# Peptides against a protein of PDB entry 8OXM, part 80

Target 1, 371 residues: chain A of PDB entry 8OXM
Amino acid sequence: FKAEFRLAGGVNLPKIIDCVGSDGKERRQLVKGRDDLRQDAVMQQVFQMCNTLLQRNTETRKRKLTICTYKVVPLSQRSGVLEWCTGTVPIGEFLVNNEDGAHKRYRPNDFSAFQCQKKMMEVQKKSFEEKYEVFMDVCQNFQPVFRYFCMEKFLDPAIWFEKRLAYTRSVATSSIVGYILGLGDRHVQNILINEQSAELVHIDLGVAFEQGKILPTPETVPFRLTRDIVDGMGITGVEGVFRRCCEKTMEVMRNSQETLLTIVEVLLYDPLFDWTMNPLKALYLQQRPEDETELHPTLNADDQECKRNLSDIDQSFNKVAERVLMRLQEKLKGVEEGTVLSVGGQVNLLIQQAIDPKNLSRLFPGWKAWV

## One batch from the design tools (peptide; made by RFdiffusion4, then SolubleMPNN)

Design b2_p13_2_s4 (from b2_p13_2, 5 letters changed)
Fold by OpenDDE base, seed 1:
Structure b2_p13_2_s4 (fold): chain B 371 residues (1-371), chain A 13 residues (1-13)
Amino acid sequence: as target 1 above (371 residues)
Amino acid sequence: DLSMGKLIAEARA
């Protein structure tokens, strides 16, 4: 390890450390303190298993369908080491950076990202109809620009086309795997794009197993498929390559039901793995940017004074775990809203749910569903 | 907004 470290920003002040491996290669690592990385580590293991299933199938292997993974080493309940995703950028940074964001560069006469956020925050407590109307106004005055990512990074037309296909395949694979695992909508800062491969890396996996549906503003989409995410696919949008890659990923997941259920069951009943949403975590995930100053998430362990009988906690946990497993089994059988769907029918329903402006308008404004 | 992506963005700045 080098003796020097850099501070990353944010409340937890993560440390960036450089180390030289036994192979002589320099590697950057992110050391998080006051954060539980166990959920991220568990989700990476599940992604690796999904990748193994996708590589065993000839059709998904030929399409190079994979979910990108990164190394996580939990050191304690409040600390761990993350692999630094070198050569990636948050899609939010590329799209809506205040200085050099693609929306500002390509659409200078559109609403600013701040104006869009303000408009949607003003209607946050309003009716679904009012939210929808304001969301449509925001969308009309904030047009997608993510097509320019591949155009800026890949100047050769043949490389550009290949990388746009790699992006589309990555979105498809991560969307379907993310739906099966109940990752839901993903904040634009928690999706990285690789500047060399055009593949997505999903980070900060602290919401899984549909726990996004129990947030104060419940999640309404199966995965993030916003207008910029679609624009990055090019002129075909969700049709053609994306749809076919979703269907082929879903086929592999459904055909691997027993394996996926067994793995998730072991994880849900692991006493070292807390995947449940607590009220403080829920408040933190939907906190206003202005309120960030006062809520030190000193999850002081001392508010354990609600001695709900250990038996009632265990019974409540087991009932939640059973419900998660039952819903996972339904997804893997193609059961949606009490109806058994074909792979094509299920994928179509999920795409329609994810792109529906009524669903998008109901999301927490902090997650920027207009981007 | 302690998104790991924000931490990564801030760590690159």
Scores: peptide ipSAE 0.024, ipTM 0.618, DockQ to the pose 0.060; fails the geometry check
Fold by OpenDDE base, seed 2:
Structure b2_p13_2_s4 (fold): chain B 371 residues (1-371), chain A 13 residues (1-13)
Amino acid sequence: as target 1 above (371 residues)
Amino acid sequence: DLSMGKLIAEARA
């Protein structure tokens, strides 16, 4: 390791360190303190297993369907080292950066990102009808621009087309695998895009197994398929390549039911893997000031020593784990809302749920469902 | 606590 480090900013002051590998290559690493990276590490292992299943199938291998993964090394319950995702950017930074975001550059007469956020915050405690009306007004005055990502980065038309295809495949693969695993908290800062490959990197995997549905504002979509996500696919949107890649990914997941259930069962009963939602975690996820102002209260994680009476917890935990496994089995059988669907029917339902403005309008404003 | 995305964004700035 180099003797010097940089601070990444923010309340936890993560340290950026440079190391020289045994191969003589310099690699940047992020040392994160005051955060439990164990869940991220476990979910990255599950993604690697899903990638192995996708590479074994001829149809998904030919389509190069993969989830991008990164290295996570947990050091303690409150610290770890992350691989620096070199050449990625948060989709939120590209789209809605205050100074030079793509919405401001390409749509200067639309509502600002701040105006959209403010309007949705004002109705956060209102009826679903009022939220829907304001969400539709925001969407009308905040038009998608994510098509310009590939156009800015890839000037050659053949490369541009290839990268747009890579993006569409990455969205499809991560959406279906994310749905199967019940991955939540898919806000615009938790999804990175690689500036060279146009593939997505999903980070901060702390909401899994549908635990987003038990948040104070429940998650109402199976994955992020917002208007900008769709705009990045180009003129066909969700039709053609995206839909076919979702169907082929879902087919591999459903055909791997026994393997996926066995893996998830081992993880759910691992005493070192706390996947359950707790009130402090819920507050942290949905009290995030959407504005970059430094005032994250250091929730002292010392209050974890609530002496949970071991016996009543074990029965309650086992019942939650069983319900998660049952729901995973339903998804892998194509059971949606008590009906058995074909792969095409299930994928269609999930796409419709993900793009439904009624579902999107009900999300926590910090999820930025209009982006 | 900053999201990993924000930490990565700030670390690039």
Scores: peptide ipSAE 0.009, ipTM 0.484, DockQ to the pose 0.057; fails the geometry check
Fold by OpenDDE base, seed 3:
Structure b2_p13_2_s4 (fold): chain B 371 residues (1-371), chain A 13 residues (1-13)
Amino acid sequence: as target 1 above (371 residues)
Amino acid sequence: DLSMGKLIAEARA
């Protein structure tokens, strides 16, 4: 390790360290403190398994269908080392940065990202009908611009086309794998794009197994397929390459049902793996920016004393784990709302659910469903 | 709990 470190900033003051490997290569790492990286590490292992399944299938291998992974090394329950995702940017930083974001640059007469967020925050406690109306007004006055990412980064037309194809494949693979695993909290800061490959890197995997549905504002979409995500695919949108890549990914997942169930079962019953949503985590994920001042989590170490009857907690946990496994089995059989669907039918339903403005308008405003 | 995206964004600023 180099003797010098940099602070990444933020409340937890993560440390950026450079290490020299035995191969003489420098590798940048992020040391995160006061955070449990075990869930990220577990989900990365599941993604690696999904990639192995996708590589074994000739059709998905030929299409280069992969979910991008990063290295996570948990050091304790409250510390770990992350691989530094060099050459990636949060899609939110590119799209809605206050100074130079793509929306401001390409659509200067549209609503600002702040105006959109304010309008959606004002209706947060209103009816679904009022939320839908305001969401449609926001969408009318905030038009997608993510097509310009590939156009800015890749000036050669042949390279541009290949990178847009790589992006579309990455969105498809990560959307279907993410749906199968019930991955939530897919806000614009939890999705990175690689500036060289145009592939997505999903980060902060702390909401999995459909635990986003039990948030104070439930998640209503299977994955992020918002207007900017679709705009990045170009003129074909969700049709053609995206749909076919979703179908081929879903086919491999469904054909690998026994393997996926066995892996997830081992993980759900691991006493070291806390995947359940707790009330404090739920409050934190849906906190308003204005409320950042008061919740210093004085996680005083002393609340060890709630001897909750271990038996009642264990029975409740087992029932939730069983329900998660049953729902995973249903997804892998193509069971949606009590109906067995073909791969094409299931993928079509998921796409329609993900792009439905009624579902998008119900999301927590911090998720930025208009982006 | 800063998202890894926020940590990466802050680490670049």
Scores: peptide ipSAE 0.009, ipTM 0.471, DockQ to the pose 0.058
Fold by OpenDDE base, seed 5:
Structure b2_p13_2_s4 (fold): chain B 371 residues (1-371), chain A 13 residues (1-13)
Amino acid sequence: as target 1 above (371 residues)
Amino acid sequence: DLSMGKLIAEARA
């Protein structure tokens, strides 16, 4: 380890440490304090299993369909070490940073990211109709620019084309795997893009098994397929490569039903793995910028051991776990809204749900559904 | 918000 560390910003002041491996390679690591990285570690293991299934299938292997993973080493319930995703940038940083984001650079006459956020926050407590109208106004005045990522990073036309395909395949694989596992909280800061591979890295996996649906503002999309995500695919959009890669990923997941159910069952009943949404976590994920001032960290989470009767907790937990397993089984059978769909039908429904501006307009404004 | 994505963004700035 180097003797020096950098502070990353934020309330928990995580430490960036550089480690020289026995191979002589420097590896940056993020030491996160006051956060439970166990869920991230477990979800990375599930992603590695999904990658193993995808590599066994000839059609998904030929397409190089993988979900990108990173190393997580949980040290305690409130600390761990993350592998720094070197050469990755949050899609939100590229698109909507305050200084020189791609929207500001390529669309200087559009609404600012701040104006979009403000407009959607003003209607957050309004009707679905009012949210939809304002969302459509925001979308009209905030046009997608993510096509420029590959154009800026890959100047050679042949490389550019291959990287755009790699991006599209990565979105497809992560979208379907993420949907099967019920991965939520897919805001623009929780999705990184690799500047060399154009592949996505999903981070902060603290909302899984559809627990995003029980947030104060429930999640209404199966995965992030917003206008910028689609624009990054280029002129083909969600058609052709993306759709085919979704279908091939879904085929492998559905054909691996028994393996997926068994692994998820073991995880759901692991007493060391708390995947359930709690009210404090829900508030934290959907905090208003104005509320950052009053949450002094003086709530010792230690004192409200509400002695919920162990029996009532266990019964409620088991019922939630059973419901998660049943819903996972339905997804893997292609059961959507009580109807059995083909792989193509299921993938089509999921794409339509993910791109529907009515669904997108209902998301928490912090999710930035217009990006 | 303590997402690794924000931490990465802040560490690059």
Scores: peptide ipSAE 0.009, ipTM 0.464, DockQ to the pose 0.057

Design b2_p13_3_s1 (from b2_p13_3, 9 letters changed)
Fold by OpenDDE base, seed 4:
Structure b2_p13_3_s1 (fold): chain B 371 residues (1-371), chain A 13 residues (1-13)
Amino acid sequence: as target 1 above (371 residues)
Amino acid sequence: SERIAAILEELLA
């Protein structure tokens, strides 16, 4: 290990360390403290399985449909080492960084990211109608710019076109697999884009199995397909390559139903894998900037001897796990809202749900559904 | 987990 470390940004101040391996190669690593990396590690294993299924199918293999994975080594329940995704940037940093964000650079007369957030926070407790109206005003005055990512990074037109296709395929694969696994909407800082491949890397996989639906502000989209995410695909948007890649990914997932159910069942009943949403995690994920001051994590783990009868906990857990498995089976059968859909019908419904401004306007404002 | 790795190895074999 080198004696020097760098801080990565963010609340938990993860440490970037450089390590020299026994092979003499330098490897950059991210050391997270006070974070449970077990869920990330498990989800990376599930992504590797999904990648194997996608590589076995000729149509998905030809399209190079993969979910980008990173190495995770949990060291404890609150610490671990991650592969530092060198040459990646959070899409949120590229888009809405306060100083040099693409929105400010390309749309200097639009609302600032702060103005958008403020407007949406003001209506957070209002009706869905008021949220929708303000969201539409925000969207009108905050136009998408993510098309410029590939244009800035890839100056050669042929390379630019290939990388835009790689991006579109990456979004499609991660969206469909993310839907199957119930990852839901993703905060803009938890989606990295590779500056060389234009592929997405999803990090901080702390919400899975539709646990985002039980947040204080429930998620209303199957995956993140916001205006900037779509803008990065170029002029075709969700049509053509994206739709076809979603359909081919969904086809592989549905045809792998037994395998996916078996693996998810084992995961859900693994006593070392806590995937359930707890109130503290829910508060952390949807914390208001104003509430940051008081939550000193001085809650010593000692005092919650809530003698919940072990039997009632186990029965409640089993009923949640069974519901997750049933919903996964429905997804893999194409059952949406009690109707059996074709792969194309199911993918179409999911795309429409994900891009619907009514659904987007109902999301937690902290997750910036206008970006 | 090791159990997932084993199941994945069996499914990947």
Scores: peptide ipSAE 0.010, ipTM 0.532, DockQ to the pose 0.022
Fold by OpenDDE base, seed 2:
Structure b2_p13_3_s1 (fold): chain B 371 residues (1-371), chain A 13 residues (1-13)
Amino acid sequence: as target 1 above (371 residues)
Amino acid sequence: SERIAAILEELLA
């Protein structure tokens, strides 16, 4: 380890440490504290299994459909080391960095990222109708720019086209795999883009199995398919390559139902894998920047109520695990809202849900649904 | 593992 570290930003201030391996190669590592990296490690194993299924199928293999994975080494319940994805940037840093973000560079007359966030925070406790109206005003005055990522990074037209296809395939694969696993908290800082491959790397996998739906502001979209995410696909948007890659990924997932159910069942009942949402984690994920001032450390969570009978905790856990497995089985059968859908019908429904401004307007403002 | 965890806990403290 080098004696110097860098802060990666964010609430937990993760430390970037440069490490020299036994092979003499320097490697950057992200040290997270106060986070349970076990969930990230387990979800990476599930992604590797999904990648194995996708590589076994001839059609998904030919399309190079993969979810990007990174190495996680959990060290304790409160500490771990992440492989730093060298040559990746958070999509939020590229899009909405206050100094040099793509929105400011390409759309200087649009609302600032701060103005958009402020407008959405002002209506956070308002009706869904008021949220929708303000979201539409924000969207009208904050136009997508993510197409410029590939244009800035890839000057050769043939390379640019190939990388835009790689991006579109990565979004499709991660969206469908993420939906099947119920992956939440897909804000613009939890999605990295590789500056060389144009593939997405999903980080911070601590909201899975639809636990985002039980947040104080519930998640209303199956995956992130916001206007900038779509703009990065180019002129066809969600049509053509994206849709076909979603359908082929969903086909492989549905045809692998027994394998996926067995794996998820083992994980849900693993006593070392805490996937459940707790109230403290829920509050942390949806903290307001303004609420940082009033968190007096006097949440003495009185240790007294932890004497809920071990039996009642176990019964409640088992009922949640059973509901997660049932919902996973429904997804893998194509059961949506009590109706059995074809792969194309299911993928279409998910795309419509993900792009619906009504669903997007209801998200927590920190998710930045206008980006 | 434990020694690395302890070093990282000291670095994260």
Scores: peptide ipSAE 0.009, ipTM 0.405, DockQ to the pose 0.041
Fold by OpenDDE base, seed 1:
Structure b2_p13_3_s1 (fold): chain B 371 residues (1-371), chain A 13 residues (1-13)
Amino acid sequence: as target 1 above (371 residues)
Amino acid sequence: SERIAAILEELLA
């Protein structure tokens, strides 16, 4: 390890360290000291499995459908080492950085990201109708710009076209696998884009198995397919390449039902893998910018009242795990809203749910559904 | 983790 470290920013102040391997290669690593990386590590293993299934199928292999993975080494319940995703940028940083964000650069007369957030926060406790109206006003005055990512990074037209296809395929694969695993909506800072490949890297996998639906503001989309995410695909949007890649990914997932269920079952019942949503985690994930000041985690919650009978906790956990497995089985059978759908029908429903402004307007404003 | 990796390796073999 080099003696120097850099701060990556954020509340937990993760440290970027450079290390030289026994192979003489320098590798950047992110050391987190206040975060449980076990869920990230487990989800990376599941992504590797999904990638193996996608590589075995000729149609998905020909399309190079993969989820980008990174190495995670959990060291304790609160510490671990991540492979630093070199040559990646958060899509949120590219889009809505206060200084040089693409929205500010390409749409200087639109609402600022702050104005959009403020407008949506003002209606957070209002009706769904009021949320929808304000969301539509925000969307009208905050037009998508993510098409410019590939245009800025890839000046050669042939390379640009290939990278836009790689992006579209990456979004499709991660969206469908993310839906199957119940990752839900992803914060724009937790989606990295590779500046060389245009592929997405999903980080901070702390919400899985539809646990986003039990948040104080429940998620309403199967995956993040916001206007900027769609704009990055180019003029066809969700049609053509994206839809076909979703269908082919879903086909492989549905045809691998038994394998996926067996793996997820083992994960859900692993006593070392806490995937359940707790109130503190829920508060942290939906924290308001104004609330950053006072939550010193006085983790002096007295251990006394959590003597709910171990039996009742275990029964409640098992019942949640069984519901997750049942819902996963439904997804893999194409059961949506009590109806069995074809792969094309299921993918179409998921796309429509993900792009519906009514669903997007109901998301937690902190997750910036207008981006 | 190791047990999951082993099960994944067995299921992926």
Scores: peptide ipSAE 0.009, ipTM 0.555, DockQ to the pose 0.023
Fold by OpenDDE base, seed 5:
Structure b2_p13_3_s1 (fold): chain B 371 residues (1-371), chain A 13 residues (1-13)
Amino acid sequence: as target 1 above (371 residues)
Amino acid sequence: SERIAAILEELLA
């Protein structure tokens, strides 16, 4: 280990450390403190399994449909080491960095990222109608720019085209697998893009099995398919390559129902895998930036030992686990809102739900649904 | 982790 570390920024102040492997290669590692990386580690294993299923199918293998994975080494309930995804950038850093984000560079007359966030925060406690109207105003004055990522990174037209296809395939694969697993908290800092491959890397996998729906502001979209995400696909948007890759991924997932159910069942009943949403985690994920100042450490949270009878905890847990398994089985059968859909019908519904400005306007402002 | 890997190896064998 080198004696020097860098701060990656953010509330948890993760430390980037440089390590020399036994192979003589330098590797960057991210040390997260105050974060439970066990969920990330488990979800990475599930993604590796999904990749194996996708490699077995000729149509998904031909399309190179994969979810980018990274190594996670949990060290404790509050610390671990992540393989730092070298040559990746958060999509939020590229798009909405305060100083030199792509929105500011390419659309200097649009609303700033701060103005957009402020407008959406002002209506956070308002009606769905008021949220929708303000969201539409924000979207009108904050036009997508993510097409410029591939244009900046890939100057050769043939390389540019292949990388735009790789991006579109990565979005499709991660969207469908993320939907099947109920992956939430897909804000712009939890999605990295590889600057060499144009593939997405999903990080911070701490909201899974639709636990985003029980947040104080429920998640209303199946995956992130916001205007910038779509703009990165180029002129066809969600049509053509993206839709076909979603359908082929969904086909593999539905045909792997028994395998997926068995694995998720083992995970849900693993006492070492805390996937349930707790109130403290919910507050942390949807904390307002303004509330950071008043959390002086003087909350003596009295250990109110909520003597929740162990029996009532176990019964509540088992009922939640059963509901998660039932909902996973429904998704894998194509059951949406009590109707059995074809793969194409299910994928179409999910795309429509993900791009619906009514659904996007209802998200927590920190999710940045206008980006 | 190891148990999941083993189940995956069995299901994917």
Scores: peptide ipSAE 0.009, ipTM 0.560, DockQ to the pose 0.021

